# Peptides against a protein of PDB entry 4GMN: the designs that were tried, part 124

Target 1, 375 residues: chain A of PDB entry 4GMN
Amino acid sequence: RYANITLLALVTLASIGTDFQETLVKGNQGSRESPISAADEEWNGFDDADGDAMDVDQKSSSGEDQEEDYEEIDVKEDDEDDDDDSITSEMQADMERVVGADGTDDGDLEDLPTLRELIQTAVPQLIRLSNLPIDSDESLTIQSHALSALNNISWTISCLEFANGENANIHNAWYPTAKKIWRKTILPILEADSADLKLATQVTSLAWAVARVLHGETPTDGNPHRKFISLYHSSKQQAGGNSNSIEEPEDPFQGLGVKCIGVVGSLAHDPAPIEVNREVGVFLVTLLRQSNNVPPAEIVEALNQLFDIYGDEELACDKEVFWKDGFLKHLEEFLPKMRTLTKGIDKRTQPELRTRADEALLNLGRFVQYKKKHA

## One batch from the design tools (peptide; made by RFdiffusion4, then SolubleMPNN)

Design b2_p16_7_s1 (from b2_p16_7, 7 letters changed)
Fold by OpenDDE base, seed 4:
Structure b2_p16_7_s1 (fold): chain B 375 residues (1-375), chain A 16 residues (1-16)
Amino acid sequence: as target 1 above (375 residues)
Amino acid sequence: SMSPPPPDYAVPTLPV
């Protein structure tokens, strides 16, 4: 009875976290012009406000009028008004405010009562439940559900923009809670050295969501980056041996390897210790060198992490790691391999993986050119 | 920054 009520509450909190994300994504898609137009913006690094509008003369090739009489199949859009009555009017009002909120610096969530209650009341209980002694299958189930709810809430919040002081009120409310999740939930589970790959996948997903907000300000106690690098390698060794394949997730980007890369990449951002940055940077560059044995999704994630870590030349890691350890040479040598890898992905069977690989290839070319200009 | 795709939110199914 009490367990079932606790499980129901955990499922409800996990669903609220999901529904909140889906609507934030829909709200952001309405304000972001389609990512197709961003393909033409020259990646100038973070600093170059110099708008040299190169007039690309679109030479109008007049190709011939073949009037193919496409029969108007009057696809009645049955507006299935999926009255997804699951979103409370209060949640929707909080979400409209998050999309429109001018950054008030006070970590006061007065205008966001649902989000406030999630952060201040729900998350502390989820942290408590994730820390219960594991003495039964029931306690393990409660931990798994608490981790799932923490994951969904943390990922939802990590999809908000916090750059340039955007959503500062939410950031300021979340930041101490995110550090508490890290110290009280993530670190104890990583220290228990459990052979449970399901638990490891759950904690790694949560760690990535938390680290996407905390970046290099994530607590470095106990060298968590090394634990996730070790987990990455251990996961690869297990996949090669026993045919109790944890079914690789249908989505290649949901793999434990991708999640490990996402965590360690996020942990290596400024102001991370240079030693942490170096160990992660060397790990990521090593994946590119070994790309023949690495899933394409992990290569895409490793590239994106390298661009985000080393995109700013004013950061200490640019001089002390990127240039000092000769990363540019490895990225340049990887360009032809990335072109081959990307072309090898079937657009029909793996459209998302192909799109993200095409984008990562484009960005790799731009990034190498940028770093050569600033050498 | 390319936002990683949202993770698959495993909505925990309640054991019936």
Scores: peptide ipSAE 0.021, ipTM 0.648, DockQ to the pose 0.603; fails the geometry check
Fold by OpenDDE base, seed 5:
Structure b2_p16_7_s1 (fold): chain B 375 residues (1-375), chain A 16 residues (1-16)
Amino acid sequence: as target 1 above (375 residues)
Amino acid sequence: SMSPPPPDYAVPTLPV
């Protein structure tokens, strides 16, 4: 009875986290419908500096328009109105406010009562439940569901924009809680060194969500980046040895390898210690050098993390790691390999992986060109 | 940047 009520509450909290994310994703897609041709944007780094666009007169070579008549497959939207009445009117009102909120720097969530109760009331209980002594299958189930609910809430919050002081109230309320999740849930599980790959995947997903907000301000105590790098390598050794098909997740971006890369990439951002940044940067560049034995999704994630870590030339890691350790040469040498890898992905069978690989290839070309101009 | 896909929300299937 009490277990079933606890499990139902944990499932409900996990669903609330999911539904909130889906609506944030839908809301952010509707605002991006300006088709700025991704071809002509010169990658200017992460500096919002008003640099005068120099008119580069690229001569129009007229290639003949082959009108490929794409037959519009009329996919009948079967409106299965499964009105999952799970979204409370209060949650919907909080979501509408998050999309419209001017970033007040006050960590007060008075105007966001559902989000406030999630952060202040639910998350502290989920942290407690994730730390229960594992003495039964019931306690293991409760831990797994508590980790799932923490994951969903943390990922939803990590999908909010916090740049330029946006959502500062949510950031300020979440930041101390995110550090508490890290110290009280993530670190103890990582220190227990469990052979449970399911638990390792859950804690790594949660760690990525938390680190996507905390970045280099994530607590570095006990060198957690080395634990995630070790977990990455351990996961590859297990997949190669036993033909126990751990069903690779249908989504290539949901793999434990991608999650490990996402965590360590996020941990390496400024103001991370330069040694943490170096160890992560060397790990990521080493994946590119070994790309023939690395899944394409992990290469895409490793590239994105390298762009995000080393995109700003004002950061200490640019001089002390990127230039000092000669990363530009490795990125330039990887360009032809990335072109081959990307072209090898079938657009019909893996459309998302192909799109994200095409973007990562474009960004790699731009990033290498940028770094060569600033050398 | 396209936001990374959301992690697999393993909707905890209630054990039936």
Scores: peptide ipSAE 0.022, ipTM 0.641, DockQ to the pose 0.575; fails the geometry check
Fold by OpenDDE base, seed 3:
Structure b2_p16_7_s1 (fold): chain B 375 residues (1-375), chain A 16 residues (1-16)
Amino acid sequence: as target 1 above (375 residues)
Amino acid sequence: SMSPPPPDYAVPTLPV
């Protein structure tokens, strides 16, 4: 009975976090110009080279259409309008206030009561539940649901803009809690070196969500970037041996490899130690060099992380890592490979992956040109 | 079966 109520509460918190995330993602898609300063250089368009499409006369082989009479099972879609009013009127009011918040820097959430209760009351309990001794299938289930709820809350908060002092009240309230999630939930699970890839995927998803807010201010205790890089390599070794046992996620961007790249990329931002930045930057550039053996989604994520880490020339990592370790040459050498990779993605079967790869290819060309002008 | 020891994290060497 208590377990079922706890599970229901955790599922409800996870659902709430998802619905809120979807709404914030839809709202923020309009305003994120990438921090590559739009210097007003008129990028002269692709000249439409009139490529004469050769008329390949494919001979009509008349294959006999066997009309297999598929009986249309008229599955009445009972439109159960599950008006799952999962978004409470208080949550909707908190969402409207977050979008309109006049950026008070005091970390006060008095005007955001639902978000306040999530951060101050729910998250500390979820951290406790994620740290229960694992002695039963019930304790494993509770841990998994607690990690799911922490993931969804953390992802939702990570979809807010915090640049230029935006949402500073939420940032200041979340920041100490995010560090607590890192130290009390993420690090202990990473230190346990569990062979459980499901648990590793859950904790890595949570780690990415947390690191997307903390960036280079993420606690460096125990060199967590090296652990996520080790996890990346270990996951590839296991996938190569037992192709039958891990359901590859239907979404290429939900893979453990992508999540590991997202975590380590986020950890490498300023003010991360230059050595952490170097180790991550070298890892990411090495993925591009080995691209023949790397999933396209991981290449897309590795490129995006490289643009975000090294986009600012005023940062110490630009001089001490990007230029010093010769990253530009590797990015230039990767451009023709990225064009081939992107063209190889079928738009019909993988439309999202193709769109994200087309964007990453465009950004790679721009980034290489930018860096060449600033050489 | 023990998972193979995580490969000693060698910072991938970029060929200079």
Scores: peptide ipSAE 0.021, ipTM 0.544, DockQ to the pose 0.018
Fold by OpenDDE base, seed 1:
Structure b2_p16_7_s1 (fold): chain B 375 residues (1-375), chain A 16 residues (1-16)
Amino acid sequence: as target 1 above (375 residues)
Amino acid sequence: SMSPPPPDYAVPTLPV
């Protein structure tokens, strides 16, 4: 009885986190003026003067128009008003404010009462539930659902723009809570040395969501980046041995390997210790060197993390790691391999993976050119 | 940020 009510509440909190994300994604699709980052303004300084468009003669093959008369089956949209009663009118109003608010710097959420209650009341209970002693299958189920709810909430918040002081009120309210999730939920689970790959995947997903907001300000106590690198390697060793591989998620970007890369990449941002940045940077560059044995989605993620970590030349990690450890040479040597890898992805069977690989290849070319001009 | 879009969250299927 109490377990079922707790589980229902945890599922409801996880749903709220998902619905909030879906509405943010729908809201951001309307405002797809890509924010030209200040780094993108400097990148627009390439006068592409060499517009030699080779006229490829389109040979007109006259394919015969077979007018297949598709009978318009008037599928009555039964508007099943799936009144997904999960989105309260108050949540929708909070979301409209989050998308439209000129954020105040005070960390006050007086104008965002639902988000305030989620961060200040719900999340502390989820942290408590994720730390219960595992003494039964019920306690394990409660932990899993608490981690799922924390994951969905943390990821939804990590989809908000916080650059240039945007949403500063939400950032300031979330930041101390995100550090509590890290210290009280993520670190204890990572230290328990569990062989449970499902739990490891859940905690790594949550760790990535939290680290996407905290970046290099994520607590470095106990070298968590090394734990995630070790988890990456351990997961690869287990997948090679047992036919009971956890079914690789249908989405290649949901894999534990991608999540480990996303966590450690996020942990390596400024102001991370240079030693942490170096260990992560060497790990990511090593994946590119070993790309023949690495899933394409992990290569795409490793590239994106390398661009985000080393995109700014004013950061200490540019001089002390990127240039000092000769990363540019490894990225340049990887360009031909990335072109081959990307061309090897079938657009029909893996359209998203192909699109993200085409983008990562384009960005790798630009990044190598940028770094060569600033050498 | 060239960070990929966040992973799609599996909606926790309620055990029916």
Scores: peptide ipSAE 0.021, ipTM 0.645, DockQ to the pose 0.537

Design b2_p16_7_s2 (from b2_p16_7, 7 letters changed)
Fold by OpenDDE base, seed 1:
Structure b2_p16_7_s2 (fold): chain B 375 residues (1-375), chain A 16 residues (1-16)
Amino acid sequence: as target 1 above (375 residues)
Amino acid sequence: MMPPPPPDYAKPQLPP
């Protein structure tokens, strides 16, 4: 009886999380007088007004297949255990003050009573329910539904614009709660090292939704980016070995691989540690190099993450990672492969994948041209 | 800005 009431409440909260999306998105769009949805904004670079579009004529040179011997870059793990615990403790203490102050720095959600009750009343209970000891099929079902409700709420909030101080009241109310979801729900499930791909997919989806708001301010404790990279590789090994393929989701962008890329990409944004940014950047560029064995949706997501991470030349990661590690060369070399990949997607059977691949190809061309001008 | 990825909603399933 209590379990069924709890499950019904969790399903209801998950539904409210989805149904509230339209209200939040329409509320945010009401401030934008321009009919261009943020969803149709192609990456144009910074508006340098000199629009001389040089038409680069496609001269098809049939170059012969030279088997270039892939030197395996043996990344020696130099285990330098430098315990510089000092920077983590003050940021952790300020964060514990923000998370542990019962201070009424509740982002003023007086005008958004439903969202206030979701953040302040529902989410703390969902976090509690996601952390129950798994001792029965009922407790596993409760955890799965609590994660689903957290996912839907977090995704809905992550669809709001927070740039330029937009929705600052919602951001301020959500930010401490998002960090609490990360530390109390996501990290403990990742650290439990469960071979359950369904649970891994649920927590990765939630992690992406949370990381889309927190970006590089997502807690780096326990190197969660490496856990998601490891999960990416493990998911590929399992898909190749067992004919109990989790049916690839009907939507190619709902795959665990895409979710892992979306999480680690979001984690690598400024102000993420440069080493976290580097490891993620190298991972994403490596996917482009290995594109023959990578699903097209993962390539599209990896490109989008690379553009978002390295689009701003004023960020430390532009100089210390993008330029220093020679990422431009890899993006230039990938541009012909991306054209072939995109042309290989059937517009009739996979229209969305083809559209997003055409956009990612266009943005790759623009990004490479932008970076060449700023070299 | 690139279009945000499609929101990854878990379909609410009623318990059997």
Scores: peptide ipSAE 0.023, ipTM 0.667, DockQ to the pose 0.723
Fold by OpenDDE base, seed 5:
Structure b2_p16_7_s2 (fold): chain B 375 residues (1-375), chain A 16 residues (1-16)
Amino acid sequence: as target 1 above (375 residues)
Amino acid sequence: MMPPPPPDYAKPQLPP
């Protein structure tokens, strides 16, 4: 009885964390009905004013219309009205306020009562439940559900904009709690060195969500970046040795390898110690050099993390790591390999992976040009 | 930039 009520409460808290995300994604899509021409998502790093118009000659080659008769597969939309009545009117009102708050409000979470209770009341209990002694399958189930709820809440909060003081009230409330999750939940599980890949995937997902907000301010105690790099390598050794299908997640971006890259990338941001940044940067650049044996999704994530870590030339890691360790040469040498990799992804079978690889290839070209101009 | 798709929120599978 008590365990079933606890499990139901953990499932409900994990649902609330997911529903908050779906509302954030929907809110950000509603603001995009202004026709932003898909051309001008400028990577905000390039104030280059010099408009030399290179005329690229439009040679029209008329290739003949073969009308292939695509049979309209009449996919009956079975409107399964899944009335997921899970979103309370209070939760929806809190999410509408979070999505609409383009303000540097140093305010208290007084206007966000549901989010306040999640951060201040629910998360401390989830941390407690994730740290119960594992003495039964029931305690292991409670830990897994507590980690899932912490993951969903942490990821939802990590999807909020915190740049330029946006959502400062939420950031200020979350920041000490995120550090507590790291120290009380993530580190103890990583120190237990469990052979459980499910637990490792759950804690790595949670660690990425937390590190996306804390960045280089994530507690460096016990060198957690090395533990995630070790976990990355261990996961690859297990996948190569046993033809027992660990069902690769249907989404290539949900893989433990991608999650490990996302964690260590996030940990390497300023003000991370330069040696932590260097070890992570060398790891990421090494993945690019070894790209023939690395899943495309991990290459995309490793590139994005490298752009985010080394995009700002004013940071100490630019001079002390990027330039000093010669990363530009490795990125330039990787460009033709990235073009081949991206072209090898089938747009029909893996449309998202192809889109994100095309974006990462474009950004790699721009980033290499940027770094060459600022050399 | 589209935010990276969030990791699989394990939709808490309600126990059957």
Scores: peptide ipSAE 0.024, ipTM 0.661, DockQ to the pose 0.561
Fold by OpenDDE base, seed 2:
Structure b2_p16_7_s2 (fold): chain B 375 residues (1-375), chain A 16 residues (1-16)
Amino acid sequence: as target 1 above (375 residues)
Amino acid sequence: MMPPPPPDYAKPQLPP
């Protein structure tokens, strides 16, 4: 009886975390007059504010309009009005405030009561439930659901903009809680060295969501980046050995390998210790060098992490790692391989992977050109 | 850069 109520509450909290994300995505689409698909933010580099706009005369080569007559396949939209109107009017009102809040205020969530209760009341209970002694299948189920709820809440918050002091009230409320999730949930589970790949995947997903907000301020105690690199390698050894059914996730970006790359990338951002940055940077560049044996989604994620870590030339990691360890040469040598890899992805069967690989290829070209100008 | 799509929220499967 109590366990079923706890499981229902955990499922409900995980749903609330999802519904909150869907509302954020819908709210951000309403405020941006142009749907820049969240997919099409090209890495433009860091523009120095004083750079003379070199007029690149794009000579308009008039390519002939081949009107390919798209036969309208009248796909009857079966309106399955799954009006899962599960979004409470209170959650919607809180999200409309988050999207509109030029929040200059001292971490007070007075105006965001639902988010306040999630961070201050729910998350501490989820941390407690994720740390229960595992003595039964019921306790494993409770841990898994508590991790799922923490994952959903943490991912939702990690999709908020925190640049330039945006959402500072939410950031200030979340930041100490994110550190508690890291120290009390993530690290103890990683230290237990469980052979459970499902648990490892859940914890790695949660770790990525948390590290996307904390970046290099993520607690470095016990060198967690090395644990995730080890987990990456262990996951590859298991996939190669047993033809027994870890169903590869239908989405290539849901793989444990991608999640490990995302975590270690996020951990390597400034103000991370330069040695942590170096170990991660060398790991990521090594994946590119070994690309023939690495899934395309992991290559895309490794590139994105490299651009985010080493995009800013003012950071100590640019001089002390990127230039010193000769990363530019490896990125330049990888360009022709990336073109081949991207062209090998079937747009019909893997449209998202193809789009993200085309973007990562474009950004790799731009990044290599940028770094060559600043050499 | 785009946030990677949030890992598929494990649609909270109600226990059977």
Scores: peptide ipSAE 0.025, ipTM 0.665, DockQ to the pose 0.549; fails the geometry check
Fold by OpenDDE base, seed 4:
Structure b2_p16_7_s2 (fold): chain B 375 residues (1-375), chain A 16 residues (1-16)
Amino acid sequence: as target 1 above (375 residues)
Amino acid sequence: MMPPPPPDYAKPQLPP
């Protein structure tokens, strides 16, 4: 009786987490609907009218070279050394106040009571239930449902924009809780090294959702990136041996391989330790080199993660990893392979995979050109 | 330079 009530509560929390995603996404979209006037000017495709080859006779009209004598305007650099040393002492005092507020500003969620109760009341109970001793099929079922509920809540929150101080109240409330999920739920399950691929897939999905918010600030205790890379390789060895036992997910992007790539990519973002970034970057570039044996969805995810990690040249990982380890050459050598891979995806049977592969191919071309200009 | 081979992550020894 108590187990069935607990399971029903966990299923209900997982559903609330999903329904809340739809509500938050609709709320954020409603704020961005400034009416883009539908000037959908139908770009009437240029009818390839059969251009009859009119022999345009080569009348060589020798137009005279008018040497326009551009007078060198000697712009005297007037070195006006205006020593305006008026850095007013008031600006220094305001900077010290912003740095000195180590206010544990418990993210104020007064206006978001449902999200507050999910973060403050539900998540701590879900963490507790995910850490129960597994001594029965009932305790394993409770753990699986607790992980499912944590996954749905974490994914919902990871779909919010947090750039430029957007949703800062939600970020501040979630950030310490996300670190608790990582340390108390994800790490203990990864350390138990269970042969349960279902549990591994659930914890990896949760880890990706959490790491999409924490990025390089995700706790590096026990080198979790190596555990997910090892899980990636182990999953490939099992799929090659017993084609009958792993139902490939209907969605190519829901595969354990994609989830492992998404986790390790997210873990490698700034301010991740440079060695973590290097190990992940080398893993991702190695997938591209081995692309003949890698599912297209994993290649798409690996490319997106590489663009996000190495898109900023001001980051230490650009100099110390991207340039130093020669990643540009491997991305350039991969361009023709990516074109072939993308063209091999049937738009009729896999439209989403084809769209994301076309986008990743376009971005790869742009990224390679960008990096070549900044070399 | 070729990227270094992926570090030999200690394969979790799945129990036999």
Scores: peptide ipSAE 0.008, ipTM 0.514, DockQ to the pose 0.031

